Peptides against a protein of PDB entry 4CIC. Designs and how they scored, part 121

Target 1, 148 residues: chain A of PDB entry 4CIC
Amino acid sequence: KVSTKGHYGVQAMFDLAQHFGEGPVSLKSIAERQGLSEPYLEQLIAVLRKAGLVKSVRGAQGGYILAREPRDIKVGDIIRVLEGPIAPVESVSQDDPEHSLKFDFSVTKSVWEKVKKSIEEVLDSITLADMLKDAEEAQMAQGYMYYI
Target 2, 147 residues: chain B of PDB entry 4CIC
Amino acid sequence: KVSTKGHYGVQAMFDLAQHFGEGPVSLKSIAERQGLSEPYLEQLIAVLRKAGLVKSVRGAQGGYILAREPRDIKVGDIIRVLEGPIAPVESVSQDDPEHSLKFDFSVTKSVWEKVKKSIEEVLDSITLADMLKDAEEAQMAQGYMYY

## One batch from the design tools (peptide; made by RFdiffusion4, then SolubleMPNN)

Design b2_p21_3_s4 (from b2_p21_3, 14 letters changed)
Fold by OpenDDE base, seed 3:
Structure b2_p21_3_s4 (fold): chain B 148 residues (1-148), chain C 147 residues (1-147), chain A 21 residues (1-21)
Amino acid sequence: as target 1 above (148 residues)
Amino acid sequence: as target 2 above (147 residues)
Amino acid sequence: GPFVKRNLLEEKRKKFEEEEE
């Protein structure tokens, strides 16, 4: 499962994508639009900035921008930065190293590896630009429903 | 992510599949082979039994068997029984107020729905019979490396 | 408008490409 951290990270990055080209966005404005606490968003942005996905802009109109174009940022990149490698199974606590590890039946492991690969393929196939396009299409579809 | 419960449930069901047709298997023997505690396995088996994936056999040689053939049990069926519907994201606590979330949430939700669908497709494409076949192929490959 | 956004995106692309060289 994607953690809450990964979920909110994608949400915050998508907000920055929607404002890409418009200049820097304040953390406060992102927090308000995305329903996030500003302190929590600050932690997420710090990680994303360190990974080079977000840039800080200084000045009176300072804030944050995407460090790359929306087309050059995959959802998978955001998740990997925030959560690390995609793990399809929750880490069985290493506290029973001797007995549990021996029967990591290659077959059961293979099932989870197939799931992992499938998740990676999906998340790496979706860019922030794709998400922007989907949002535009959804808005157009709603607009057409009001004009009929 | 698949929980530890789902992981061990698939492992236990696969053990029962390996012994399918040989008669009932004791929980103790499954626990020993799979590196599980017997009490934990008992809880898993109780859920799987209630869902009709496992049957209990009574008697001196009693134990558990698969309730269906290995080909008729998908990995996805096991996961749904143990964990419920596949949720790609951890449940964000509902305490965030209603208003601001609607549109941006729809696109992000669509991403997670695509992930969900992909996971479901994979898990529903794999049966216990497929896992048995993969195990046989792996054993054959190991056997050929020693000759 | 969508056209102003596109031009700003292209200008930013050029700036990012120039900063990576």
Scores: peptide ipSAE 0.013, ipTM 0.763, DockQ to the pose 0.006
Fold by OpenDDE base, seed 2:
Structure b2_p21_3_s4 (fold): chain B 148 residues (1-148), chain C 147 residues (1-147), chain A 21 residues (1-21)
Amino acid sequence: as target 1 above (148 residues)
Amino acid sequence: as target 2 above (147 residues)
Amino acid sequence: GPFVKRNLLEEKRKKFEEEEE
């Protein structure tokens, strides 16, 4: 599962992608648009900034921008920054090394590795640019539904 | 992420698959082999039994068996029984219906739906029979490394 | 994973309940 942190992080990054090229966006405006508390968003943005996905811009039009183009930011990159490596299973405390040697554990682990790989492939296949395109397509589709 | 419940449930079901056709397996023996507490395993087995994935056998050789052949039990079936539907994201309390209508929410939701579908496809592509085969192949590979 | 978080929320809830006691 993606955490609320990961979910809101993707939302915040997507908001920044929608405004990419328009200049710096205030945390307040992102929070208002995305339905996030400003303090919570500040924590998310701090992590994303430290990871080099977001830049802080100072000045009269200060705020945040994407540090890279939307096409160069994968959803997987955002998730890895916010949550760390994709883990398909909760950390089962492997406190018993003797059970770690059992054949059954190896096979079960292989199932979860397949799930992990699949999640990684999906998240690494989706960029913020892909999300922008999907957004445009959905707006067009809604626009057409109102005209029919 | 699969919970510990899902993980241990798959381990317990795999143990039952390894003994499929050998008769009923005691919870104690499963617990010992899989490194699970017997009380925890009892709770898992109760859920799996209620869902019809496991059968309880009564008698002198009483215990549990798979209710279906290993080939007819997907990992996805086990996970859905133990955990419910695969949810790619934590339940964000959508307490604000007004934010649910924003276009951004729809696109973000579509990302998670793609992740969900991918997880479902993987888990539904793996049966307990596939796991048994992988086990046999790994045992053979280890056996060849010792010679 | 999709199920890990019930326990993390339950652990956070349990920690929050333990911090409020």
Scores: peptide ipSAE 0.015, ipTM 0.777, DockQ to the pose 0.015; fails the geometry check
Fold by OpenDDE base, seed 5:
Structure b2_p21_3_s4 (fold): chain B 148 residues (1-148), chain C 147 residues (1-147), chain A 21 residues (1-21)
Amino acid sequence: as target 1 above (148 residues)
Amino acid sequence: as target 2 above (147 residues)
Amino acid sequence: GPFVKRNLLEEKRKKFEEEEE
């Protein structure tokens, strides 16, 4: 499962993608548009900035921008920055050392590795640019429904 | 993420698949082989039994068996029984009713639906019979490394 | 051996098919 942190991180990055090229966006404005608390967003942005996905701009109209073009940021990159490696299973405390020595060809481990790979493939196939395109297509579809 | 419940449920079902045809297996023996607590396994088996994936056999050699053949039980079926629908995101409390009215074409929702679909496709493509086959192949590969 | 397991699986397969009819 993607955590709430990952989910909101993708939303915040998508908001920055929608404003890419318009200059720096304030945390307040992102928080208001995305329905996030400003303090929570500040924590997310701090992590994303440290990872080099976001830049801080100083000044009276200061704020944040994407550090890369939307096409160069995968959803998988955002998730890995916020959550770390994609883990398909909640960490079963492997604390029982006695099972460590058998070549744990855990057939179950193979299942979860397949799930992991599948999630990674999906998240790495979607860029912020793809999300922007999907948003444009959806807005067009809504516009057509109002004219019928 | 698959919960510990889902993970251990798949392990328990796989143990039952390995013993399919051999008669009923005791909860104690499953727990010992899979490194599970017997009380925890009892809860899992109760859910799996209620869902019709496992049968209880009564008697001196009583225990549990798969209710279906290993080929007719998908990993996805086990997960859905134990965890419910595959949710790729932890439930963001959509409790803010004011955002409810906009056609939440949440582009983000579309991303998560793609992830969900991909997980479902994987889990529905793997049966307990496939897992048995993979286990046999792995045992053969280990045997060949020793000559 | 693996052969004995297959025969037992096939016999149970037939029993399950007969119980679902």
Scores: peptide ipSAE 0.013, ipTM 0.763, DockQ to the pose 0.042
Fold by OpenDDE base, seed 4:
Structure b2_p21_3_s4 (fold): chain B 148 residues (1-148), chain C 147 residues (1-147), chain A 21 residues (1-21)
Amino acid sequence: as target 1 above (148 residues)
Amino acid sequence: as target 2 above (147 residues)
Amino acid sequence: GPFVKRNLLEEKRKKFEEEEE
């Protein structure tokens, strides 16, 4: 599962992508548009900034921008920054080395590794630019439904 | 992430698959082989039994067996029984219906739905029989490294 | 749910809450 942090982080990054090229966006405006608490968003943005996905702009019209173009930011990059490596299983303490368990652990581990790889492939195949395109297509579809 | 419950549930089901056709396996023996506490395993087995993946056998040599052949049990079936539907995101309270958020929520939702589908496809492509085969292949490979 | 990524922050927060109780 993507944590709430990962989910909201992708939302915040997507909001910044929608405003890419328009200049700095305030945390308040992102929070309002994304239904996030401003303090929570501040924590997310701090992590994303430290990872170099977001840039802070200072001044009276200061705020945040994407540090890279939307096409150069994968959803997988955002998730890895916020949540670390995609782990398909919660870390079960592997601490007991002695029992014949290593082999059975190996087979179950391989299942989870396949799941991990599949998630990574999906998340690394989706950029913020792809999300922008999907948003535009959905807006066009809604616009057409109001004219019919 | 598969929870600890899902992980141990797959381990327990795999242990039962390894003993499929040999008769009932005691919870104690599964717990020992899988490094699980017996009380924890009892809870897992109760859920798996209620879902019809495991069958209880009564008697002095009673225990548990798979209710179906290993080839007829997907890893996805085990996970769905133990953890419910594969949800790629933890349920964020979607409770605020009014704001323009519906659209942005739609795009982000579609990302997670793609992830969900991908996970489901993987987990539904792997049976306990596939896991048994992988185990046999790994045992053979280890046997060849020692000789 | 099957895919709980416990946020390292939530784990730290829970540890902190458990240490204050």
Scores: peptide ipSAE 0.016, ipTM 0.774, DockQ to the pose 0.015; fails the geometry check

Design b2_p21_4_s1 (from b2_p21_4, 13 letters changed)
Fold by OpenDDE base, seed 2:
Structure b2_p21_4_s1 (fold): chain B 148 residues (1-148), chain C 147 residues (1-147), chain A 21 residues (1-21)
Amino acid sequence: as target 1 above (148 residues)
Amino acid sequence: as target 2 above (147 residues)
Amino acid sequence: SLYDKKLEEKKEEEEKEREEE
C-alpha cells in the first residue's frame, strides 16, 4: 500500500506539474488547492527538495517548482523518495526462522516479489506529464458533457 | 501493501495446499511448519473457513483441508477474503473535500486505480497450484546444487 | 463476513452509480 505520505506527495507534485513554467508556487497555494495542511506539506516538500525533485525559489515570488520537467518525473520516483523501496507486504518480523521450512517462505516471498515488480512497473510507467495529459482529457470530457 | 494477516494467510493456505489429498491437517502442525502462533492461526483459519476456502474435518484425525483444489484458489482470493478489496493507498480521510480541486483528485485516484488493477491481475494470476509447482522447482534446484 | 458486507456495499454503490448514469 502507498502511505498517506506517498499519496499526498503525488498530489503535491502533480500540483507543481500543473504550474510548471508559470514560476514558483507558494506552499500555501498548493495546500489550499490540494486540501493539505501547510505544516504537513512543508514536511513533504522538504523531503522532495532534498531528493532533488523540487527546487526552492527565493524572492518576492518565492516558492517551489519542479526540479525536472514533468515528463522526467515518474510516480515511482516520487513514491521511492517518500517511502523508500516499494514493499508489497508489511514487514513480517522474521524473528523465528528456526521452524519455518525455508522452502515455503521462499515461494511465498516470490509471490510478493511479483507483486512488487508489477507495482514498480506501473508506477514507473506513469509520469507527471502523463497525469497532466489525463487531466486535460478529463477536463475536455467534462466540458463536452456540459455542452450536450 | 498486503498486511501481515494476508501474508500469513497465504502461508497457511499454501501449507494446506502442500498437504492437499493427504487428509486433514492440524492447526498445530501448520503453525509449527509456518512459524505461526496457534492462536493467530486459529483466527486466520476461522475467517478462511467462513469464506469457504477451508473446511474443518471432525474426528480422530480432525483438522483442516482446502475446500477447493489448489488450482481453483488464487492468491487474490485469499487476500480478498482476509483483507477485503485491494486498496493501493491507505485510507486517506477524505474529510475535507471542499478545497481539493475535484479534477486533481480524479487524476491522482486514477493512478492508484491502475496500481490496484495491476496488483489484482498479479494476485489473480497466481494459484496455490502455481505455488506448489514453484516449490517443486525450487526443491529440485536445491537438490541439484548439493550433488 | 466483513468482506461479504464490503462486497455487497461495493456492489450496491456500483449499482447506484449505474442507475444514476
Scores: peptide ipSAE 0.011, ipTM 0.734, DockQ to the pose 0.019
Fold by OpenDDE base, seed 3:
Structure b2_p21_4_s1 (fold): chain B 148 residues (1-148), chain C 147 residues (1-147), chain A 21 residues (1-21)
Amino acid sequence: as target 1 above (148 residues)
Amino acid sequence: as target 2 above (147 residues)
Amino acid sequence: SLYDKKLEEKKEEEEKEREEE
């Protein structure tokens, strides 16, 4: 499962992708468009900036931009920055660390590793550019439905 | 992500698969082999039984068995019984239900739907019989390293 | 950055427009 942090991080990065090449976007404007709290977005942007996915621009038209082109940012890159390695199972270690460690049966582990690999492959196959294209196609499809 | 409940449910079901055809297995023996608390396992087994994946056997040699053959039980079936539909994202609804509902942008939703589909395809491609085969192959491989 | 490039291109276009005037 992707956490709320990962989900909102992808939304914020997608908003920056939609405005890529238009100049810096304010956190306030991103928060308003994506339905995020500005303080929460500030925390996300701080992490994304530290990871080199976002740049801060200073000045009167200051704000944030993508640090790379949308085609050079995978959804998987965003998730790994915000959440770390993709874990297919919630950490069993919190409830009973002593018992959980002993019975990491190789077979059940292999199932979760297959799930992990599948998630990674999907998220690494989708760039912000792919998401932009999908959004354009969806808008075009809606436009055609209004003309019928 | 699969919850701890889903993870332990798959372990318990796999234990029952390893003993399939040998008769009923006690909850105590499953708990001991899988490193689970017996009370927690009882809750899991109750759900799995209600869903028709496990049967209770009464008597002196009473316990639990798989209700179907290992080949007829997918990992995805176990997960869906224990957790419901596979959700690729943690429910955004707990922190701010009003804001989370408005910005279900079709594009971000499509990403998570692709992830969901991929997880479902993997979990539905693996049966308890496949897991048994993998366990046998792993045991054989270990046996060959000692010779 | 691509933004910086576009900003430079826009400045160069604005400079060319001013030279043509």
Scores: peptide ipSAE 0.029, ipTM 0.739, DockQ to the pose 0.025
Fold by OpenDDE base, seed 5:
Formats: structure tokens, C-alpha cells, sequence
Structure b2_p21_4_s1 (fold): chain B 148 residues (1-148), chain C 147 residues (1-147), chain A 21 residues (1-21)
């Protein structure tokens, strides 16, 4: 499962993609548009900035921008930055490490590795540019439904 | 992510698949072989039994068996029984329902739906019979490395 | 089930052994 952090991180990055080329956007404006708390968004942006996906701009109209073009940022890149490696199974709590480690049955592990690979392939196939295109197509489809 | 419940459920079902046709196995024996607590396994088996994936056998050699052949049980079926529908994203905590509901951005939702579909396709493509075959192949490969 | 089939086969074998006795 993608964590709430990963989910909101993708939303925040998508908001920055929608404003790409328009200059820096304030965290407040992103938070308002994405329904995020400003403090939570600040934490997300700090991680994304450290990873080099976001840049801070200083000044009176200071804020944040994408550090790369939307086409050069995969959803998988965002998720890996926020959550680390894609883990298809929740880590079994560390309490009884000795027993759980022995029966890492190669076969069940192989199932989860297949799931992991599939998730990675999907997330690495989607860029912020693809998301922008999908949003444009969805808006066009809604516009056509109101004119009929 | 697959929960610990889903993971251990697949392990327990795989153990039952390995013993399919040998008669009923005790929960104790499954727990020992799979490194599971017996009480936890009892909860898993109760859910799996209710869903019709496992049968209980009564008697002196009582225990559990697969209710279907290993080829007729997908990993996806086990996961759906134990966890419900595959959700690629953790449900956003209900604390601020009004704000989070508005911006279920159709686009981000579409990303997660693609992930969901991909997971479902993988899990529905793997049966317990496929897992048995993979185990046999792995054992053969280990045997050949020692000769 | 394969188990039920094996159980039936075993019963049939035990019945045959009893008929041959």
C-alpha cells in the first residue's frame, strides 16, 4: 500500500506540475488547493526538496517549483523518495525476528517480489506529464458533457 | 501493501496445499512449520473456512484441508478474503473528511486504480498450484547445485 | 476432493481385501 505520505506527496507534486512555468507557488496555496494541512505539506516539501525534486525560490513571491520538468519525474520517483523502496508486504513487527526469518519461504517471497515488480513498473511508467495530460483530457470530457 | 494477515494467510494456505491429498493437518503442525502462533493461525483459518477456502475435518486425525484444489485457489482470492478489496493507498484517516473528500483528484485516483489493477492481475495470475510448482523447481535447483 | 477420492480408494481396497479373505 502507498502510505498517506506517498499519496499526498504525489498530490503536492502534481499541483506543482500544474503550475510549472508560472513561477514559485506558496505552500499555503498548495495546501489550500490540495486539501492538506500546511504543516504536513511543509514536511513533505522538505523531503522532496532534499531529494532534488523540488526547489525553493526566495523573495517576495517566494515558494516552491519543480526542480525538473514534469516529464522527468515519475510517480515511482516520488514514492521512492517519500517511502523508500516499494515493499509489497508490511514488515512483520521485529518482536520475534528469529522465527519469522527462518521460514521466509522462497516461494511466498517470490509472490511478493512479483507484486513489487508490477507496482514498480506501473509507477515508473507514469510521469507528472502523463498526469497533466490525463487532467486535460478529463476537463475536456467534462466540458463536452455540459454542452450537450 | 499486503498486511501481515494476508502474508501469513498465504503461507498457511500454501502449507495446506503442500499437504493436499494427504489428509487433514492440525493447526499446531501448520503453526510450527510456518513459524506462526497457533492462536493467530486459528483466527486466519476461521476466516478462510468461512469463505469456503478451507474445510475442517472432524475425528482423531482431525484438522484442516483445502476446500478446493490448489489450482482453483488464486493468491488474489486469499488476499481478498483476508483483507477485502485490494486498496493500493492507505485510507486517509477520517479526521478531516470534508477537506480530503473534495480533492479526490480524479487524476491521482486514476494512478492508484492502475496500481490496483496491476496488483490484482498479478495476484489473480498465481495459484497455489503455481506456488507448488515453483517450490518443486526451487528444490530441484538446490539439489543440482550440490551434485 | 482428492482427499475424498483417496479415502474412497482406500475404502475400496479395504473392501477388496475383506472379500478376498
Amino acid sequence: as target 1 above (148 residues)
Amino acid sequence: as target 2 above (147 residues)
Amino acid sequence: SLYDKKLEEKKEEEEKEREEE
Scores: peptide ipSAE 0.025, ipTM 0.734, DockQ to the pose 0.004
Fold by OpenDDE base, seed 4:
Structure b2_p21_4_s1 (fold): chain B 148 residues (1-148), chain C 147 residues (1-147), chain A 21 residues (1-21)
Amino acid sequence: as target 1 above (148 residues)
Amino acid sequence: as target 2 above (147 residues)
Amino acid sequence: SLYDKKLEEKKEEEEKEREEE
């Protein structure tokens, strides 16, 4: 499962992709457009900036921009930055050593590794540029439905 | 992500698959072999039984068996029984209405739907019989490393 | 079922062991 953090991170990065080349975008404007709280978005952007996916621009018209072109940022890159390695199974808290996933039964592990690989392949096949294209196609389709 | 419940459920079902045709297996023996607590396993088995994946056998040698052949139980079936529909994104608790995933932005949703479909395809492609075969192959490979 | 067959085989073995005692 993708966490809420991963989900909102992809939304925020997609908003920055939509404004790529238009200059810096304020966190407030991203938060408003994406339905995110500004404080939560600040935390996400801080992580994404530290990972080199986002750049901050200083000044009166300051804000954030993508650090790379939308085609050079995969959804998988965003998820790995925010959540770490894609884990197909939720980690049981190590605090109960008796309930730890100690039984690394090789066969069950192999099932989860197949799931992991499949998720990675999907997320690494989608760029922010692909998402932009899909958004444009969806807007065109909606525009045609209003004229019919 | 698969929950701990899903993970342990697959382990318990796999243990029952390994003993398929040998008769009823006690929850205690499954718990010991799979490193699970017996009370936790009881909860899992109760759900799996209600879903018709496991049957209880009564008597002095009572216990549990698979309700179907290992080839007729997909890993995806076990996960759907224990966790419900595969959700690619963790549901934000509805308790903060301002943080609800209200922005069903169609494009972001489509990304998660692709992930969901991919997970479903993988989990529905693996049966308990496939897992049994993989276990046998792994045991043979380990046996060859000791010689 | 394979289970029913193994249960029958086990009963037949237990009956044979009782006839040999």
Scores: peptide ipSAE 0.017, ipTM 0.732, DockQ to the pose 0.004

Design b2_p21_4_s2 (from b2_p21_4, 15 letters changed)
Fold by OpenDDE base, seed 2:
Structure b2_p21_4_s2 (fold): chain B 148 residues (1-148), chain C 147 residues (1-147), chain A 21 residues (1-21)
Amino acid sequence: as target 1 above (148 residues)
Amino acid sequence: as target 2 above (147 residues)
Amino acid sequence: SKYEEKLRKEKEELEEELEKQ
């Protein structure tokens, strides 16, 4: 499962993607649009900045921007930065050496590795640019539904 | 993420699959083989039994068996019984009605729905019979490495 | 052990889930 941190991180990054090219966005404005607490968003942005996905801009129009183009940021990149490697199972303490030697453990592990790979493939196939496109398409679809 | 409950549930079900056709297996023997506490396994088995994935057999050789053939039990079926629907995101309180109306929320939700679908497809593509086959193949591979 | 404590906690969570069903 993606944590709340991962979820909100993707939301915040998507908000920055929507404003990409418009200049720096304030944390306050992101928090208001995404319904996040500003202090929580500060923590998220600090991690994303340290990972080089976000840049801080100083000045009268200070704020944050994406450090890369939306097409060069995968959802998987955001999740890996915020949560680390995708783990399909909650950390079972594999530290019981008696379990590591059992054949059954190997087979069960292979199931979770397949799940992991599938999640990674999906998250690495979706960029912030893809999300922007999906957003535009959904807005157009809603616009057409109101005109019919 | 699959919970520890889901993980151990799959292990217990796989143990029952390995003994399918050999008769009832005691909870004690499953617990010993899978390194689970017997009380924890009792609770898991109770849920799996209620869902009709496991049967209790009474008698001198009492215990548990799979209620279906290993080929008719998907990993996804086990996970859904133990955890409910696959949720790719931890329950964000979606109860904030202001968030439900924002377009950004819809797009982000679609990402998680794609992840959900992908997980479901994988887990529904793997049966206990597939796991048994993988087990046999790995045993053979280990056997060949020792010669 | 940390493992026993984790297992105990998971057992308690599972018992609570079973009582709700």
Scores: peptide ipSAE 0.019, ipTM 0.784, DockQ to the pose 0.011
Fold by OpenDDE base, seed 4:
Structure b2_p21_4_s2 (fold): chain B 148 residues (1-148), chain C 147 residues (1-147), chain A 21 residues (1-21)
Amino acid sequence: as target 1 above (148 residues)
Amino acid sequence: as target 2 above (147 residues)
Amino acid sequence: SKYEEKLRKEKEELEEELEKQ
């Protein structure tokens, strides 16, 4: 399950992708477009910046840009930065290894590992460039629906 | 993300699958094998029973059984019963529909829908019978490593 | 014990989830 942090992080990164090549975008403008609070976005951007996905630009026209091209940023990269490794199950404390039949635990674990792998494959197959393309296609489709 | 409830629910259902055909299993015995509290397991089993995945048997040898064969119970069925629809994202309050550029929201939503579909496909492809088979194969492999 | 505290937390989480349904 993707956290709210992961969700908003992808939204913020997608906003930066839409403005890629236009120069630095202010956190205020991202927050307004994405329906996020500025303080929350500041925290997200700080993490993304530390991970090298976002770059800060200083000055009167300062703000943030993607540190890489949209095609070089996977959704999976964003999620891993914000949430760490994709965990299909909430942290079940493995505290009592003695009485858990190691075997049943192993089979159940394998189910969640399959889920994990599937999520990773999906998220690693989608770039910000793919999202931009999907957005353009959807805009074109909407534009055509208004002309019909 | 599967909750602790979903995880333990799958474990409890798998325990019942391992004992399928042997008659009713007590909650105590399941709890002991799976490292669960009896009260917690009682709550899980109550939900699973209400959903028709588990059946209670009354009497001195009373307990619980799977209501269907292990091959007829998908992991996805268990998760849907315990957690509801597979939600790839935690409930983001859709509170302010007006200012969210409907378009950006749609693209991000499509990403999560792809994740959802992928999770559903995996969980619906795995039955309790598949898990039993995997368990048998793992036991055989461990047995061969000790010889 | 750590185990009892774990079981207590798991029970509390389950109760909260059941109250939401």
Scores: peptide ipSAE 0.026, ipTM 0.779, DockQ to the pose 0.010
Fold by OpenDDE base, seed 5:
Structure b2_p21_4_s2 (fold): chain B 148 residues (1-148), chain C 147 residues (1-147), chain A 21 residues (1-21)
Amino acid sequence: as target 1 above (148 residues)
Amino acid sequence: as target 2 above (147 residues)
Amino acid sequence: SKYEEKLRKEKEELEEELEKQ
């Protein structure tokens, strides 16, 4: 499962993508639009900034911007930064070293690796630019339903 | 993420698949082979039995068997029984009813739905029979490396 | 406020998730 951290991180990055080219946005404004706590968002932004996905801009109109164009940021990149490697199963503490020696061709492990690969392929196929396009298409579809 | 419950449930079901046609297996034997606690396995088996994936056999050689052939049990079926619907994101408590009125075309929701669909497709494409075949192929491959 | 209570819950959930990691 994507954690709440991953989910909110994608929301925050998407908000920054929607404002890309408009200059820096305040954390307060992102928090208000995305329904996030400002302190929580500060933690997310700190991680994203350290990973080089977000830049801080200083000044009276200071805030944050995407460090790259929306097309150059995959959802998978955001998730990997916030959660680390995509793990389809909660790591059962493999700490029992005695089971380590058997070439445990765990057929079950192969199932989870297939799931992992599938998730990675999906998340790496979606950019923030794709999300922006999907949002635009949805807004257009809503507009058409009001005029009919 | 698949929970520990889902993971161990698949292991237990796979053990039952490996013994399919050999008669009932004891929970103790499954627990020993799969590295599971017997009490935990009892809980898993109770859920799986209630869902009709496992049958209990009574008698001196009593135990459990698959209720269906391995080819008729998908990994996705096991996961859905143990965990419910595949949720790619931990449910952020959507309980704020006031946000319910906006057709919140959450573009983020669409991302997670794509992930969900992909997981479902994978898990529904794998049966216990496929897992048995993969195990056999792996065992053969190990045998060939020794010759 | 309902907002402050939501923020408190989200913080508590986040702290619990961070402690489990």
Scores: peptide ipSAE 0.022, ipTM 0.782, DockQ to the pose 0.032
Fold by OpenDDE base, seed 1:
Structure b2_p21_4_s2 (fold): chain B 148 residues (1-148), chain C 147 residues (1-147), chain A 21 residues (1-21)
Amino acid sequence: as target 1 above (148 residues)
Amino acid sequence: as target 2 above (147 residues)
Amino acid sequence: SKYEEKLRKEKEELEEELEKQ
């Protein structure tokens, strides 16, 4: 499962993609449009900035921009930055060392590895540019439904 | 992410698949082989039984068996029974109805739906029979490395 | 407000995740 952090991170990055080329976007404006708290968004953006996905622009019209073009940012890149490697199974808390018989049931592990790979393939196949295109197509489809 | 419940459920069902045709398997023996607590396994088996994936056999040699052949049980079936529908995103606790502005960002939702579909396709493509075959192949490969 | 409590929890969860990184 993708965490709330990953979900909101993708939303925030998508908002920045929608404004790509328009200049810096304020955290306040992103928070308002995406229904996020500004403090939460600030933390997300800090991580994304440290990872080089977002840049901070200083000045009176300061804010944030994508550090790369939307086509060069995969959803998988955002998720890996925010959550780390995709783990298909919740880590059984390793803390009970005794009866965590890592029955390394090679077979069950292989199932989860297949799931992991499939998730990675999907998320790495979707860029922010693809998301922008999908949004435009959805808006056009809604517009056509109002004209018919 | 698959929960611990889903993970252990698949392990328990796989153990039952390995013993399919040998008769009823005791919960104790499954628990010992799979490294599960017997009380936890009892809860899992109760859910799986209610869903018709497992049958209880009563008697002196009582225990549990698969209710269907290993080829007729998908990993996805086990996961859906134990966890419900595959949710690719952790449910943002729906409990705050007001400001959960479900900005149903149709686009972000579509990303997660694609992930969901991919997970479902993978899990529905793997049967307990496939897992048995993979285990046999792995054992043969290990055996050949020792010869 | 329930919303403020949710935002507080989300913030706490995020802070915990950031501390683990």
Scores: peptide ipSAE 0.022, ipTM 0.777, DockQ to the pose 0.031

